# Peptides against a protein of PDB entry 5OOQ: the designs that were tried, part 119

Target 1, 227 residues: chain A of PDB entry 5OOQ
Amino acid sequence: YREDVRQVVTHPANALSFLQPGRLVEISVNGKDNYGWGAVVDFAKRINKRNPSAVYTDHESYIVNVVVNTMYIDSPVNLLKPFNPTLPEGIRPAEEGEKSICAVIPITLDSIKSIGNLRLYMPKDIRASGQKETVGKSLREVNRRFPDGIPVLDPVKNMKIEDEDFLKLMKKIDVLNTKLSSNPLTNSMRLEELYGKYSRKHDLHEDMKQLKRKISESQAVIQLDDL

## One batch from the design tools (peptide; made by RFdiffusion4, then SolubleMPNN)

Design b2_p20_4_s2 (from b2_p20_4, 8 letters changed)
Fold by OpenDDE base, seed 1:
Structure b2_p20_4_s2 (fold): chain B 227 residues (1-227), chain A 20 residues (1-20)
Amino acid sequence: as target 1 above (227 residues)
Amino acid sequence: MILPYEELTDEELQKLLEEA
């Protein structure tokens, strides 16, 4: 059930509105590489230049660039490709006793474990020398201030996910947390229906974003012509 | 409705680290 909630929360229709620069997100890559809390730099729709017809799942259709301060120091960070979420071999978080460095890594929405309600002020150019380390210091300070964990966005109250099936899922989780009853009714079938609803919302969101870009581009052209 | 989030500046955090 927790995974089901995560899938809904990290769906583009819900997550993208909360991935502003500096937004804190908890990162887990491939279910094993836990980077802890990182800060969002930006995100973009995933484009495969080699295969333009490539179809990605909703959770893999966007690339989120995040600053982490837990990268293993001997990781081949120089091999990281911007906007390529397929990480090179050896890219991993530092283990206990290992030294870590700050890095910007491209991840998919599927690598987001949770979205925090905190936002860092981000430098204009995160790629500039020393800027990643500045964000790294900020991340350390946030972790120090929240020893019990960084507050997570409430899917209903904060993210305004008000789908009836999702609300039913949340209620079931609450009941199960109170009742030690062992039957996890895997509502896998209901997840597909739920994802279908979110897919339609996602399409509308993308259409709006494209429209806003076109308007901005048109306004920029008008401003250029008025100069 | 703008979600209540805390905005932390790098400058504010740096000052706090220097005072600690």
Scores: peptide ipSAE 0.249, ipTM 0.681, DockQ to the pose 0.099
Fold by OpenDDE base, seed 4:
Structure b2_p20_4_s2 (fold): chain B 227 residues (1-227), chain A 20 residues (1-20)
Amino acid sequence: as target 1 above (227 residues)
Amino acid sequence: MILPYEELTDEELQKLLEEA
């Protein structure tokens, strides 16, 4: 059930509106590498330059660049490529007793475990020397202030996910949290229907975003011609 | 001490959704 909720929350139709610079997200890469809470730098639609015809799943169709402060110090961070979510071998979080460093890593939406209700004040140029470390200090401060965990966005109240099937899922989870016994298997079949709805919503969202961008670009051009 | 972060209110979050 938690995974079902995660799939809905991290779908582009829902998640992208909350991935502003500085947004805190909890990161788990490939279900194994837990980086903890990181800060969003930016995101972009995934483009494969080698194979422009590559089709990605919805959850793999965007790349999110995030600052983490839990990168293992001996990880080959120099091999990281911006907007390439295929991480080099050896890129991993520090384990207990290991030293960590700050790094910017590209992840897919599928690597987001949770979206927090906090935003860091981000430096203008995260690539400048020392800026990642500044964000790292901010992340440490946040973790210190929220020892019980960073507040997570409410999918319904905050993210306005109002799909009837999703609401039913949430109600079932609430009931299950109170009552141990109900069968997790019945909810998986409804996810495909939910994804179909979100795919349509995503297409509309992208169309709107493209339209807004075109309008903004047109306005910028008009302003430049008037100068 | 200026906090390095902000917690967004429901109203602020709603505004983000409308601007998206």
Scores: peptide ipSAE 0.315, ipTM 0.837, DockQ to the pose 0.440
Fold by OpenDDE base, seed 2:
Structure b2_p20_4_s2 (fold): chain B 227 residues (1-227), chain A 20 residues (1-20)
Amino acid sequence: as target 1 above (227 residues)
Amino acid sequence: MILPYEELTDEELQKLLEEA
């Protein structure tokens, strides 16, 4: 059930509105590499230049660049490619007793475990020398200030996920936390229905975003012509 | 010492949703 909630929360229709620069997200890559809390740099729709017809799942259709301060020091970070979520071999978090460094990692939405209700003040140029380390210091300070964990966004109150089936899922989780009785198979069918609704919402959101961009571009052109 | 982070209020979060 926690995974089902995560799938809904990290769906583009819900998550993208909260992935502003500096937003804290908890990162787990491929379900095994836990980087802890990182800070969002930016995100973009995933484009495969070699295969423009490539179809990605909703959770793999966007790339989020995040700063982490838990990268193993001997990881081949120089092989990281912006907006390429296929991480080179050897890219991993530091284990206990190992030294870590700050790095920018391109991840998919599926690698987000949680979205925090905190935003770091991000440098304008995160790729400039020393800027990642500054963010790393900020991350350490946040972790120090929140020893019981970073506040996570409430899916209903904060993210405004008001889908009836999702609310039922949340209620069911609350009930199951009190009573073990509900059939997992019924939950999976409802999840598919939820994804169908989110896909439609996502399409509308992207259309609106594209329209806003076109309007902004047109206004920018008008402003350039007026200059 | 300026905190390197901000916690967004519900109103601020709602504004982000409206701007999206």
Scores: peptide ipSAE 0.331, ipTM 0.842, DockQ to the pose 0.451
Fold by OpenDDE base, seed 3:
Structure b2_p20_4_s2 (fold): chain B 227 residues (1-227), chain A 20 residues (1-20)
Amino acid sequence: as target 1 above (227 residues)
Amino acid sequence: MILPYEELTDEELQKLLEEA
C-alpha cells in the first residue's frame, strides 16, 4: 500500500513541481540501493537520441540528478553519465563500516522513495571542485537536526493531490493501518484497481496537456513566421 | 549560523504548483 501511494506521489504530474534545485528526496535505486536523503540538482525529460520514438513509462520518463553523500568510495563514479539512469556496475551506497563520498547520480522518478519538505541552498555550479562535498555537509547537518527523520511532503496538504481515487486510496490505507482485521488480500486488490483508475485518468490529462503545449508552440512559430 | 536549508511554507508550495 505504501508503494501505491509512492507511485502516485512520484508520478510526473505530481512530483515535478516539487523537484526544485536543493529539494531533498529519499533515494532507493531498483528497490535495493538505499542512498538515503539526497538533494536535487535538476531534472529533464528523458530523451533517447538513438531512438526518438522510445516510449518510457511515466516514472521513467524523467531523469533527476541528485547529490548523495552515501556513495561507496570505491564505486566507479567516473563512469557515471549525466542523464543516464542506467548506473554502471559497482555504483552503490556504502554499507556499514565502509567509507562514503559525495556524488551526483542520475535517477528516475521511480527511484524516489519520498519527497522532503526541505530545500537546501545549492551551489551555482555543483560540478565545480568541492561543491558536492559542501552539499554533503549540508545533508549531514540536516540529518543531525532531524534525528526523527526529515519531514515528508503531505500528498494532500502540500502536494494538493485532490484526485478522488487517490483520496480513497489514502483513506483505505489509513483504515488498513488502523484496522488490521479486514482481509488484507481484498483490500490490496481494491488499491490496485484505484491506482489503475488514477493512472489512466492522469495519463489522459498529461497527454492533453502535452498536446495543448504542442499546439501553443506551433501557433507561436506560425506567428513568428508571419512577422 | 545560516541554515543550509529552508522549510517551505504551504503558501510557497502552492505558488510552485501554480507556476507549473
Scores: peptide ipSAE 0.324, ipTM 0.848, DockQ to the pose 0.465

Design b2_p20_4_s3 (from b2_p20_4, 11 letters changed)
Fold by OpenDDE base, seed 1:
Structure b2_p20_4_s3 (fold): chain B 227 residues (1-227), chain A 20 residues (1-20)
Amino acid sequence: as target 1 above (227 residues)
Amino acid sequence: MILPYEELTDEEIDELLEKY
């Protein structure tokens, strides 16, 4: 069910409207290479200049450039080709204990695990020296502020996905989650993860509400200090 | 301290959904 939701959410018809510069997205390349949360730079329709008749799946038909701060330091980042989602050998996230760097990687929509409800303030020129690292600092700061995870866009409330079959799927998931939460035997690991995610979602919603309040208060204070 | 991020408003979401 989670994969079915991901397929719908990451479909071009739904995802592209939310892939603005600075949009946070959770990245998993080929189901193995987890880069964590990155920031969207831009996206473009995938064009094969050598084979204009190349047909891509919907999820492979666009290339999204994302800044990640989890690239392994010894990855051959110089071999990265703009708008080529086929990553060179050795391009991978840093493992535990390895040093990471900031990089811009081209990914497909299929490599998006989730779309965040947050958007970073992006530099005007991400290619300028030090700008990737600035975004990397912003990503670290966001992760610090959201220890329970970055809030994910609600597919129905935020993304306005109103497909009947999708709504039935979401309802089924909600019923299953409620049944799992009400079943005393499921109290162990998945309930801690789902309740951790729900408590995190609720705490994130309260933290988002508090952050929105603090942003509004800080904007009000900045507006008051600029007066 | 300028927050490095923003959250979309409902109005901004509606504008984005109309654009695509």
Scores: peptide ipSAE 0.263, ipTM 0.792, DockQ to the pose 0.490; fails the geometry check
Fold by OpenDDE base, seed 5:
Structure b2_p20_4_s3 (fold): chain B 227 residues (1-227), chain A 20 residues (1-20)
Amino acid sequence: as target 1 above (227 residues)
Amino acid sequence: MILPYEELTDEEIDELLEKY
């Protein structure tokens, strides 16, 4: 159910209206690399100059540039290509005990876990020296003020998603949450089991997606070597 | 878990972020 909500919320028809500069978004790249909350810089429609006939899914058809403050310090951030959501090897969030830096990363809508009801003031030129670090300080301050988590946009009230099937999904989730709140022990285990099944299904889906991407990249490289 | 946060209007959040 949470993934179904995420798919609807992150669809271009719904998400793009809320991806203003400074909008906070929770970022998970390839279902494995959790960068936490970042700030939107801008977005653009994905254009493959090398393969103009490339068809992307709706969730992969836009590139969102986001500032994160959780990039591993020794990540090869200099290899990041603007408007290329295929991140170089070694680009990852810092693990526990590792130092982090601020970076701008290009992501797809599919890498957005949630959209926050908060917007940061963004500098005019995020590429200028020290500006990413300023946004990084603002992100730390927001996280300090919201220890229980950054407020997420309400899909119905804020995003005005009025699809009947989506409203039915939201009602089912609300009923489940109400039942979960009434029986804390059985509900934590079932939520953990559902989350564990969901995480495994998500990991499998991401592994399939990564495999499909690797196959597509290998086929694209083979086609480039045959040209 | 959709936490029912009261709508901090973008304006209220902006005011909170300007004060610190």
Scores: peptide ipSAE 0.074, ipTM 0.640, DockQ to the pose 0.097
Fold by OpenDDE base, seed 4:
Structure b2_p20_4_s3 (fold): chain B 227 residues (1-227), chain A 20 residues (1-20)
Amino acid sequence: as target 1 above (227 residues)
Amino acid sequence: MILPYEELTDEEIDELLEKY
């Protein structure tokens, strides 16, 4: 059921509207290489110049460039080609105890595990020296602020996926999760996780509201000084 | 401290969906 949800969420018709620059996405390449949360740089329709007749699946028909901060330090990142999802040999996430670096990797939609409800402020030129490391610092800060995980977009509430079969699937998952959570142990951890996520979401929303207010106040002051 | 990230509001999401 989680995979069925992932297939719907990562379908181009649903996902592309949420792949703005800086959008956080959880990345798993080929079902084995987990890079964790990365930030979207851009995306484009996949074009094979060598084989124009190549037919891709819906989930393989777009390439998303993402900044990750979990690339193994000795990975041949210089061999990475923008918009080429066929990664060179040795391109992998760092394992436990290994050092990681920031890299821009091209992935398919099928390599997206989750789409986050957060967006980073992205540099204008991510390929400029030090810019990917700046995004990497922002990713670390986000992970620090969300130790229980980055909030995921709700497919129904946020992504507005209103397909009847999908809604039935979501209801089934909710019922199963409720049944699994009816186990007192799962309910306590999930309630704490949900409450922790909700509390942090509320705190972030309040911080954002205060920040928007300060920006608006500062802009109003600038406009008053220009009059 | 300026947060390096923003969370989309429901209104911002609706505006994004209307553009497609």
Scores: peptide ipSAE 0.199, ipTM 0.758, DockQ to the pose 0.424
Fold by OpenDDE base, seed 3:
Structure b2_p20_4_s3 (fold): chain B 227 residues (1-227), chain A 20 residues (1-20)
Amino acid sequence: as target 1 above (227 residues)
Amino acid sequence: MILPYEELTDEEIDELLEKY
């Protein structure tokens, strides 16, 4: 159930509007490598230069660059490629008792566990020497100020996800959470059906948004040729 | 001390949603 909500929240149609520079996001890569809370640097649509016809899932269709302060010190961070979310072997968070460093890592939307209601003031050039460490200090300060956890964006109140199918999904989850004493299997199938309806509707919305963007870009190019 | 972070206000959220 939490995963279904996460899938909706991290969908491009919902998440991208909240991925401003400095936005705090909770990061879990491949469901195993928990980096904790990091700060968004930027994001871009995933483009495969070798295969322009490559189709990615919605959650894999964007690359988000994030600053983390939990990178294992002996991780091969020099092998990190900008805009490549396939992390080199040995790139991992520090375990308990290990030393960590600050790093910028490229992730997909699927690697976002939560979107925070906080935004850091980001340096203009995060790649400049010492700037990522400054962000790392800010992340530590935030974690110190929020010992009970960083506030997460509310999907309905903050993200304004008012889609009828999503609201039905949320209501169903609430009913399931309150009725956790009754038959879990029938409830999971209905949740998947509702999510499937929601996802299809949002896919269409994103397709429309992408089309509008392409039209606007084409119009901007025409105006430049007329100058 | 200026906090190194800001919290989104409801008004700022509404402005962000209107832009997209």
Scores: peptide ipSAE 0.259, ipTM 0.803, DockQ to the pose 0.435

Design b2_p20_5_s1 (from b2_p20_5, 7 letters changed)
Fold by OpenDDE base, seed 1:
Structure b2_p20_5_s1 (fold): chain B 227 residues (1-227), chain A 20 residues (1-20)
Amino acid sequence: as target 1 above (227 residues)
Amino acid sequence: SYQPEFEYIDESENPSRLEL
């Protein structure tokens, strides 16, 4: 369900109007390289000069330039080609214990995990010396101010996505979240009460507690995977 | 040292839209 929501939110018809300069977006390239929150510089329709007949999917049809502050310091950033979302080998986020630098990277809409409800004031010329680092400092400050995470735009209230199927999807997610929040506790309490009554008779209390934990954990994992 | 006051725009109540 989360991926379904992401597909709708990141569709050009919905996302582009919110990709103003300075818009915060959470970035994951190819579903693997997590750069965290970055700031939008600009975007453009993807044009293949060598193959003008190239057809891209909706989510790959635009290039978004974003400032990230999590680029691995030894990444070959000089090999980055403007408006080319196919990143050179070695372009990756810094891992734990590695040093990071600020970089502007071209990404597709498909590389956006979420769109934040915050915008930074962007320098007029992001390519000027020191400007990327200024944005990088701002990104660090935002993360400091929002330790629980940068707030995400509400798809319905903020983005005004009024598609009926999408609204049904959101309603299903809300119902599932409510059930997941209410039922594990209620089911665990009911299961504990039921098991408490059975364990007095058969010394199976410990084995049943372990089995219930495993079942509850497995059900929670399955439901989380379905979301 | 004037730490440039970090400024951001909170658009949680009324997000701006690009005219496309």
Scores: peptide ipSAE 0.381, ipTM 0.847, DockQ to the pose 0.734
Fold by OpenDDE base, seed 4:
Structure b2_p20_5_s1 (fold): chain B 227 residues (1-227), chain A 20 residues (1-20)
Amino acid sequence: as target 1 above (227 residues)
Amino acid sequence: SYQPEFEYIDESENPSRLEL
């Protein structure tokens, strides 16, 4: 269901009006390379100069330039070509323990995982020396302020997507989320009752609170994977 | 230390749209 929502949200008819300079977007290239949240610079219709008759899918028909702060430091960023979403070999996000740098990368709409409700103030010339690093600092600060994740635009309330089938899809997801959230809460309450009985015996009230938090966090992660 | 107040626009209530 999440992929179905993503396909609708990232369709040009819906997404393009929200790709203003500074718009935060979550980036996953080729379903493998997760760059996290980046900031939109600009976008343009994809034109193949070598093959003007080339037909692209709707999700591949536009190129979005984004600033990311998660590029692997040893990536060949000098080989990046503006408005070419076919990234050179070795262009990847930094893994755990690796150093990262700021870069401007061209992506397609299909590489957008989510569109945030936040916009950064962008410098006038992002290609000028030091400007992408300034945006990178801003991205780090946003991630610090939103440790639970950057808020995502609501497809219905914010984006005003009014397609009936889409609305039905969203309702199904909401029902599923409610069921999935109610079961953990019910289980957490039962666990609280069970551990409350144990806590009365063993003075483990503090351990119970910590365990409840861990269970809630684990269930939230499972719910995210099942969506 | 003047940490430059990182300024962002929260558009959760009324997001801006590009005129296309």
Scores: peptide ipSAE 0.411, ipTM 0.854, DockQ to the pose 0.665
Fold by OpenDDE base, seed 3:
Structure b2_p20_5_s1 (fold): chain B 227 residues (1-227), chain A 20 residues (1-20)
Amino acid sequence: as target 1 above (227 residues)
Amino acid sequence: SYQPEFEYIDESENPSRLEL
């Protein structure tokens, strides 16, 4: 059920509007590498320049650049490619007793465990020397202030997810949390139906095309100002 | 050097949305 909620929350139709610069997100790459809470830099639609016809799943169709402060110090961070969510071998979070550094990593929506209700003030140029470390200090301070964990956006109250099937899912989770008695198998089939409805209700393809255009236009403007 | 006071935005009450 938690995974089902995560799938809905991290779907582009729901998540993208909350991926502003500085948004805190909890990051787990490939279900193995837990980077903890990071800060969103930006996001873009995933484009395969070599195969423009490549179709990605909804959760893999966007790349989110995030600042993390938990990168293992000896990770080959120089091999990180912007907007490539396929991380080089050796890119991993620091284990207990290991030193960590700040890094910007490209992740997919599928690598987001949770979206926080907090946003950091981000530097204008995160790639400038020392800026990642500044964000890293802010992340440490946030974690210090929230020892019980960073508050997560409420999918219903904050994100305004009003899908009837999702609301039913949330109610079921609440009931399960209060009463252990309901059968877990019935909910996986409903997630596929939810996704089918999300894809149909939101002309997500057109909205994504428009979003891609807006993002590309914004990136072009930023590149023109840097020239 | 003024250490910029650590500031964050709490959006628990009214989260901002990107206009998509």
Scores: peptide ipSAE 0.394, ipTM 0.858, DockQ to the pose 0.478
Fold by OpenDDE base, seed 5:
Structure b2_p20_5_s1 (fold): chain B 227 residues (1-227), chain A 20 residues (1-20)
Amino acid sequence: as target 1 above (227 residues)
Amino acid sequence: SYQPEFEYIDESENPSRLEL
């Protein structure tokens, strides 16, 4: 159900009007790389200059430039191409214990996990020296002020999504949430199971990510030793 | 340490929309 909601919310017909400069969005690239909450710089329709006949899905048809403060410090950020959502190899969030930097990354709408109800005041020129870091400080301050998470736009009340099937979906979710809230033990167990499955999936995903990183690092070291 | 006054807009009640 959450993915179904996400698909509707992030559709261009719904999302684009809320992607003003400074809008906070939660970012997950390719469902694997979680950058956390970032700030929208701008967006543009995706144009493939090499293949003008390229057809993109609705969720891939726009490029959103976002400031993140969770980029791994040794990521090859200099290889980032404006308006190219295909990120270079090695572009990833910092893991636990790693240092992070601020970066502007181009993402698709499909990489938006959530749209927040908060907007930052953005500098006029985000590419100017020190401006990304200023936004990065603001992002840290927001996360500090909202320890329970940044509030998400209400799809019905705020976004005014009036699709009948979507409204039915939201009602089903509300009923499920109410039933879950009425049984704290079942909620705790299901939340623990979901969190345990999510934690196992996250631990497994982090383990797989660490393993892939170790493999990539070992391959990079092997390639560096072969150079 | 002078924490610059962090300014943000809370649009929880009435979010702004771009005219597309």
Scores: peptide ipSAE 0.423, ipTM 0.855, DockQ to the pose 0.700

